# Designs tried in a protein design run: peptides against a protein of PDB entry 3QIS. Part 354

Target 1, 334 residues: chain A of PDB entry 3QIS
Amino acid sequence: PSLELSRREFVFENVKFRQLQKEKFQISNNGQVPCHFSFIPKLNDSQYCKPWLRAEPFEGYLEPNETVDISLDVYVSKDSVTILNSGEDKIEDILVLHLDRGKDYFLTISGNYLPSCFGTSLEALCRMKRPIREVPVTKLIDLEEDSFLEKEKSLLQMVPLDEGASERPLQVPKEIWLLVDHLFKYACHQEDLFQTPGMQEELQQIIDCLDTSIPETIPGSNHSVAEALLIFLEALPEPVICYELYQRCLDSAYDPRICRQVISQLPRCHRNVFRYLMAFLRELLKFSEYNSVNANMIATLFTSLLLRPPPNLMARQTPSDRQRAIQFLLGFLL

## One batch from the design tools (peptide; made by RFdiffusion4, then SolubleMPNN)

Design b2_p30_6_s3 (from b2_p30_6, 16 letters changed)
Fold by OpenDDE base, seed 4:
Structure b2_p30_6_s3 (fold): chain B 334 residues (1-334), chain A 30 residues (1-30)
Amino acid sequence: as target 1 above (334 residues)
Amino acid sequence: SEMEEYLKKMREEMKKEIEEIREELAEEEE
């Protein structure tokens, strides 16, 4: 069997977080026999492509003289955004289109990724006074390395941050502050806040706005700004409550005094973000008659974002653990 | 409440820090 491919080289320019890009090509059976095609892993890979890439269809049958369109879909989710922001991964891959009893056909994927404040660490963002698109990639790497070292020093209760010649970190990321301050100003009376989904186009505009500028006003509806905050918190490589404190939060969930002590042990930026979010959410709850928001809904929603189980425990999270996690957050909302 | 005072403080302090950043960025574009 043999195939003809309309294209073998694909370039995905300006790939962004949560923005789907598609490139299409055709494969044609120019043989006299039916053939089965599939994308297969390379010799050292477990998957036929990187996590941000997908082929559709990834397998199929072609009759003689049949043609099928294949879509190559590039989508950077929360699972790929952090490694692309750091430059650890890139928009480069090689796909192997295998023909049963035939040849392998190689497809080259290339392109560029545009960094996002979404999927960047809280520590790096507290040092990032410029929009992320204005920060040189070399400086982004340095900011992530410094952020890791500061997190470790804070967790170990080692020497206070050297208040040396380095610019003082922000108390919270400017992006979180902008989102929350917008919601505080404009959304406290918004009916069904955090219950109504945002618009996908508005979400993309909000992400692009936060990546490229320090806006006076965030574009989009209050629902889109609220969902952008949820997406931001979900995309964090380390949740607002660090994985190291997860179990202690569950163990303390019914003692409000111990809960406050656990939060006091968070790294400075994480602790500030947590307190800022809780203070905002408590303010939002005063307007429950207008916005239909209640403490149980908010605690349930934000628990999955703020108090995530460590990756090694995710598969073992019990309904009891979820209830304790919700109870932990309720102690800050009530 | 302590949380209301904290929210107010955070809003005021971060607003000032962001205004300073915007001024610095505007001076670099000139």
Scores: peptide ipSAE 0.580, ipTM 0.946, DockQ to the pose 0.877
Fold by OpenDDE base, seed 1:
Structure b2_p30_6_s3 (fold): chain B 334 residues (1-334), chain A 30 residues (1-30)
Amino acid sequence: as target 1 above (334 residues)
Amino acid sequence: SEMEEYLKKMREEMKKEIEEIREELAEEEE
């Protein structure tokens, strides 16, 4: 069997978080026999492509002289954003299009990723006094490394941060502050807040706005701004409540004093973000007659974002653990 | 409430810090 490919090199320029890009090519059976094609893993790979890439269709049959369009879809989700922000991964891949009883065809995928404040650590963002797109990638790497070391020192209750010439970190990320301050100003009376989805185009505009500027006002509807906050919290590499404290939060869920003590042990930035969010959400709950928001809905929604199970425990989370996690957050909302 | 005061304080302090950052960024663009 033999195929002709219309293109073998693909460039995805300016790949952004949650922005789908598509490139298409054609494969044609220029042979005299039916053929089966499939994308196959390279040697030592488990998947035929990286997590941010997809081929559609990834397999199929072609009759003689048949042609099929294949879409290469690039989409950076929460699962790929952090490793792309750090430069650990890149918009580069090689796809192997295999013909059954035939030869392999190699496709080269290349491009560039534009960093996002989404999927960046709270520690790094507290040190980042510029929009992330204005920060050199080398400095982003240094900020993440230094932020990890500060988190570890904070958790260990070790020596105060050396008063080295490092700029004083923000109390909370400017991006979180902007989102929450917008919602506080404009969304407290918004009907169905956090219940109505935002618009995808507005979400992209909000992300791009926060990545490139320090806006006076966030663009989009209150629903889109609210959903952008949820997306931000979901995309954090380390949740607002650090994984190390997850079990202690569950164990303390019915003791408000212990809950407060557990939160006091968070790294400074995480603790500040948690308190800031809880303060905002409590304010939002005063307007429940207008916004249809209640403590149980908010606790249920934010539990999956703020109090995520560690990856090793995610598959083992019981309904009881979920209820304890909700109860933990309820103790800060009521 | 303590949380209302905290929210107010955070809004005021962070607003000032963000205004300072905007001034610094504007001075770098000139």
Scores: peptide ipSAE 0.585, ipTM 0.947, DockQ to the pose 0.839
Fold by OpenDDE base, seed 2:
Structure b2_p30_6_s3 (fold): chain B 334 residues (1-334), chain A 30 residues (1-30)
Amino acid sequence: as target 1 above (334 residues)
Amino acid sequence: SEMEEYLKKMREEMKKEIEEIREELAEEEE
């Protein structure tokens, strides 16, 4: 069996968070026998491609002189955005198209990724006084390293060294402030806020706007701005409530005094973001007659974003753990 | 309330910090 491929080299320029790119090629059975093709893992890999890449179809049968179109889909989700922002991973891969009882055909995937404030740590964003697209990649790496060290110092209750040469970090990321202040100004009376989905085109415009500028006004509907805030919180590498405090939040869920003590132990940026979000959501709840928003709905929605179980516990989360997590957040909304 | 005062404070202080950043960025483009 043998195949002819219309193309073997693929370049994905300017790959962005949540923006689907597609490249297509044809495979043709130029042999005299039916063949089965499949994309196969390399010797040390569990998957035939990186998490941000997909082939469709990834396997199939071809009769003699049959041709099929294969789509190579590049999509950076919340699961790949952080490692691409840090430069730990890149838009580079090699696909192995295997022909049963035949040859291997190699496809080269290359390109560039454009960093996003989505999937960047709260600590790095508090130090980032520029749009992320204006920050050199080398400086992004330094900001993540410095941010890790400050998180560790904060968790250990070490006095912040007045490192007099580093710019004072923001109280909260400018991106979170812009989203929340927009919602506070324009969305408090919005019917079905956080219940109606945003428009995908408007969501992309909001992400691009926050990655490239410091806008006076965020583009799109109030629903799109509200969903962009949810996407931002979901994409955080570390949730607003750090994984180290997850179990203590559940254990304290019915004691409002202990809940406040647990939150006081968060790193400064995480603590500020948590308090800012709770203050905004409490203000939003005063307008429940207009926006149809209630404390139980908000607590249920935001608990999964703000208080995520550590990766090792995700598969073991009980309904009781979920209810305790919701109750923990309710103690800040009421 | 403590939360209303905190929200007001965050809106005022961060607005000022963001305006300062915008001024610095505009001066670098000239």
Scores: peptide ipSAE 0.592, ipTM 0.948, DockQ to the pose 0.843
Fold by OpenDDE base, seed 3:
Structure b2_p30_6_s3 (fold): chain B 334 residues (1-334), chain A 30 residues (1-30)
Amino acid sequence: as target 1 above (334 residues)
Amino acid sequence: SEMEEYLKKMREEMKKEIEEIREELAEEEE
């Protein structure tokens, strides 16, 4: 069997977080026999492609003189955004299109990624006074390395070295402050806040706005701004409550005094973001007659975002553990 | 409440820090 491919080289320019890009090509059976095609892993890979890439269809049958369109879909989710922001991964891959009892056909994927404040650490964002698109990639790497070291020092209760006249970090990231301050000003009376989804086009505009500027006003509806806050919290490489404190939060869930002590052990930026979010959400709950928001809904929604189980425990989360996690947050909302 | 005072303080302090950043960025573009 043999295939003819209309294209073998694909370039995905200006790939962004949550923005789907598609490139299409055709495969044709120029042989006299039916053939089966499939994308296969390379010798050292578990998957036929990187997590941000997909082929559709990834396998199929072709009759003689049949032609099929294949879509190569590039989509950067929360699962790929952090490694692309750091430059640890890149928009580069090689796909192997295998023909049963035939040849392998190699496809080259290339392109560039545009960094986002979504999927960047709270520690790095507190040190980042400029929009992320104005920060050189080399400086982003240094900020993430420095942020990791400062988190570790804080968790180990090491005295911060008075390193010299380094710019004072922000109390919270400017991006999360802008989102929350917008919601505080304009969304307290918004019916069905955090219950109605935002518009995908408005979400993309909000992300692009926060990546490229320090806006006075966030664009889009209150629902889109609220969903952008949820997406931001979900995309964090380290959740607002660090994984190291997860079990202590569950163990303390019914003692409000111990809960406050656990939160005091967070790194400064994480602790500030947590307190700021809880203060905002308590304010929002005063307007429950207008916004239909209640403490149980908010605690249930934000628990999955703020208090994530460590990756090694995700598969073992019990209904009891989820209820303790919700109860922990309720102690800050009531 | 303590949380209302904290929210007010964070809004005022971060607003000032963001205004200072915007001034610094505007001076670099001139």
Scores: peptide ipSAE 0.589, ipTM 0.947, DockQ to the pose 0.866

Design b2_p30_6_s4 (from b2_p30_6, 17 letters changed)
Fold by OpenDDE base, seed 3:
Structure b2_p30_6_s4 (fold): chain B 334 residues (1-334), chain A 30 residues (1-30)
Amino acid sequence: as target 1 above (334 residues)
Amino acid sequence: DEMEEYLKKMRKEMKEEIEEIRKELEEERK
């Protein structure tokens, strides 16, 4: 069996968080026998492609003289955004198109990724006094390394070293402050806030706006701005409540005094973001007659974002653990 | 309440810090 491929090299320019890109190519059975094709893993790989890449179809049959279009879809989700922001991964891959009882055909994937404030740590963003697209990639790496070291020192109760000439970090990331301050100003009376989805085009505009500027006003509907806040919190490499405190939050869920003590042990930026979000959400709940938002809905929604189980415990989360996590947040909303 | 006062404080202080950053960025572009 043999195949003819219309193209073997693919370039995905200016790949962005949550922006789907597609490249298409054709395969043709130029042989005299039916062919089965499939994308297969390379030696030592578990998957035929990286997590941000997909082939559709990834397998199929071709009769003699039959042709099929294959789509190569590039999509950076929350699962790939952090490693692409740091440059640990890149928009580069090699696909192996295998023909049953035939040859392997190699496809080269290349391109560039544009960094996002989405999927960047709270610690790095508190030090970032510029839009992320104006920050050199080398400086982003340094900011993430420094942020990790400060988080670890804070959790270990190590005294921060000297007030050296490092610029004072922001109390909270400018990006999350802009989102929340916009919602506070314009969305307190918005019916079905956090219940109605945003528009995908508006979400992309909000992300691009926060990545490239420090806007006076965020573009899009209140629903799109609200969803952008949820996406931001979901994309954080470390949740607002650090994984190290997860179990302590569950254990304290019915003691408001201990809950406040647990939150006081968060790294400064995480603690500030948590308090800022809770303060905003309490204000939003005062307008429940207008926005149809209630404490149980808010606690349920934000629990999955703010108080995530550590990756190794995700499969073991019980209904009781979820209820305790919700109760923990309710103690800050009521 | 303590949270309402905290929100008011954060809204004010971060606004001042962001306006300072905007000013610094505008000065670097000249």
Scores: peptide ipSAE 0.638, ipTM 0.960, DockQ to the pose 0.824
Fold by OpenDDE base, seed 4:
Structure b2_p30_6_s4 (fold): chain B 334 residues (1-334), chain A 30 residues (1-30)
Amino acid sequence: as target 1 above (334 residues)
Amino acid sequence: DEMEEYLKKMRKEMKEEIEEIRKELEEERK
């Protein structure tokens, strides 16, 4: 069996968070026998491609002289955004198209990724006094390293954040402040806020706007701005409540005094973001007659975003743990 | 309300900081 491929080299330019790109090619059975094709892992890989790439179809049968279109889809989700922002991963891969009883065909994937404030740590964003697309990649790496070191120092209570010669970090990321301040100004009376989904095109415009500028006004509907806030919180590499405090939040869920003490132990940026969000959400709840938002809905929605189980515990989360996590947030909303 | 006062504070202080950042970025572009 043999295949003819219309193309073997693919370039994905300007790949962005949550923006699907597609490249297509054809494979043709130029042989005299039916053949089965599949994308297969390389010798040391568990998957045939990186998490941000997929082939559709990834396997199939071709009759003699049959041709099939294959789509190569590049999509950066929350699961790949952080490693692409840091430059730990890149828009580069090699796909192996295997033909049963035939040859392997290699496809080269290349391109460039455009960094996003989505999937960047709260610590790095608090130090980032410009749009992320205006920050040199070298400086992004330095900001992430410095952010990690300061988080550790803060958690260990070893060093007060010495106001050393380093530029003073923002109290909260400008991006989250812009989102929340927009919602505070324009969305407190918005019916079904956080219940109605945003528009995908508007979400992309909001992301691009926050990545490239410091807007005075965020584009899109209140629903799209609200969903962008949820996406931002979901995409954080470390949730607003750090993984190290997860269990203590659950254990304290029914004692409001202990809950406040646990939050006081968060790194400064995380603590500030948490308090800022809770303060905003409490303000939003004052308008419940207009926006149809209630504390139980908000607590249920934001619990999965703000108080995520550590990766090692994700598979073990019980309904009781979820209820404790909701109760923990309710203690700040009521 | 402590949280309402905190929200008012954060809205004010971060607005001032963002306005400063915008000025700095505008000066770098000249």
Scores: peptide ipSAE 0.639, ipTM 0.960, DockQ to the pose 0.871
Fold by OpenDDE base, seed 1:
Structure b2_p30_6_s4 (fold): chain B 334 residues (1-334), chain A 30 residues (1-30)
Amino acid sequence: as target 1 above (334 residues)
Amino acid sequence: DEMEEYLKKMRKEMKEEIEEIRKELEEERK
């Protein structure tokens, strides 16, 4: 069997978090026999492509002289955003299009990723006084390294930050503050807040706005701003409640005093974000008659974002664990 | 309410810090 490919080189410029890009090409069976094609893993790879890439269709049959369009889709989800922000991964891949009883065809994928405050650590963002797109990549790496060291020191209850000449970190990320302060100002009376989805275009505008500027006002509807906050929390590499404290939160879920002690052990930035979010959400709950928001809804929604199971717990969270996690948050909302 | 006071504090202090940052960034662009 033999194929003709209309293109073999693909460039995805300015790839952004949650922004789908598509490139298309054609494959044609220029042989005399039917052929089956598939994208196959390279040597030592488990998948035919990186997590941010897909081919559609990824396999199929072609009759003689048949042509099919293949879409190469680049989409940076929460699962790829952190490794792309750090430069650990890049918008580069090689796809192997295999023909059954035929030859391999190589496709080259290249491009560039634009860093996002989404998928960046709370620690790094607290040190980041500039929009992330204005921060040199080298400085982003340094900020993540420094953030890791400060997280470890905080967990060890070691020495207060020496008031040395290093710029004092923000109490909370400016991005979280901007989102929450917007919601506080404009969304407390918003009907169905956190229940109505935002618009995808507005979400992209909010992300781009936070990545490139320090806006006076967040663009988009209150629903889009609310969803952007959820997306931000979901995309965090380390959740607001650090993985190390997950089990202790579950174990303490019915003791409000122990719950507060567990939260006091969070790294400073995580603790501040948690308290700030809880304070905002409690304020939002005062307007439940207007916004239709209740403590159970909020606790259920935010639990999966703030109190995530550690990645090493490949075991599905039990219904009991989920209920304990919800009860843990309820103790801060009531 | 301690949490209401905390929210009010955070809103004020972070607003001041962000406004300072904005000013610094504007000065660097001139």
Scores: peptide ipSAE 0.633, ipTM 0.959, DockQ to the pose 0.879
Fold by OpenDDE base, seed 2:
Structure b2_p30_6_s4 (fold): chain B 334 residues (1-334), chain A 30 residues (1-30)
Amino acid sequence: as target 1 above (334 residues)
Amino acid sequence: DEMEEYLKKMRKEMKEEIEEIRKELEEERK
């Protein structure tokens, strides 16, 4: 069997978080026999492509002189955004299109990724006094390294933040402050806030706005701004409540005094973000007659975002653990 | 309410810091 490919090189320029890009090509059976094609893993790879890439279809049959269109889809989710922001991964791959009892055909994937404040650490964002697209990639790496070292020092209770030599970090990321301050000003009376989904086009505009500017007003509906806050929290590499404190939050869930002590042990930026979010959500709950928001709904929604189980415990989370996690957040909302 | 006072504080202090950042960025563009 043999194939003719219309294209073998694919360039995905300006790849962004949550923005789907598609490139198409044709494969034609120029042989005299039916063939089965499939994308196969390279040697030592578990998957035929990186997590941000897919082929559709990834396998199929072609009769003699049959042609099929294959779509190469690039989509950066929350699962790939952090490693692309850091430059640990890149928009580069090689796909192997295999024919049963035939040849291998190599496809080259290349391109560039544009960094996002979504999927960047809270520590790095607190040091970032610019829109992320105005920060050189080399400086993003330095900010992540410096932020990791400060997180570790904070968790170990070692050194007070030496206020002296580096620019003082922001109390909270400007991006999360802008989202929450917008919601505070404009969304407290919004019916069905956090219950109605945003518009996908507006979500993309909000992400691009926060990545490229420091807006006075966030574009889009209150529902889109609210969903953008949820997406931001979900995309964090480390949740607002660090994984190291997860079990202690569950163990303290019914003692509000111990809960406050656990939160006091968070890194400064994480602690500030947690307190800021809880303060905003308590204010939002005062308007429950207008916005239809209640403490149980908010606690249930934000628990999965703020208090994620460590990766080693994700498969073992019990309904009791989830209820304790919800109860932990309820102690800050009531 | 301690949390209401904290929210009011954060809204004020971060607004001032963001206004300073905006000013610095505008000065660099000139």
Scores: peptide ipSAE 0.644, ipTM 0.961, DockQ to the pose 0.843

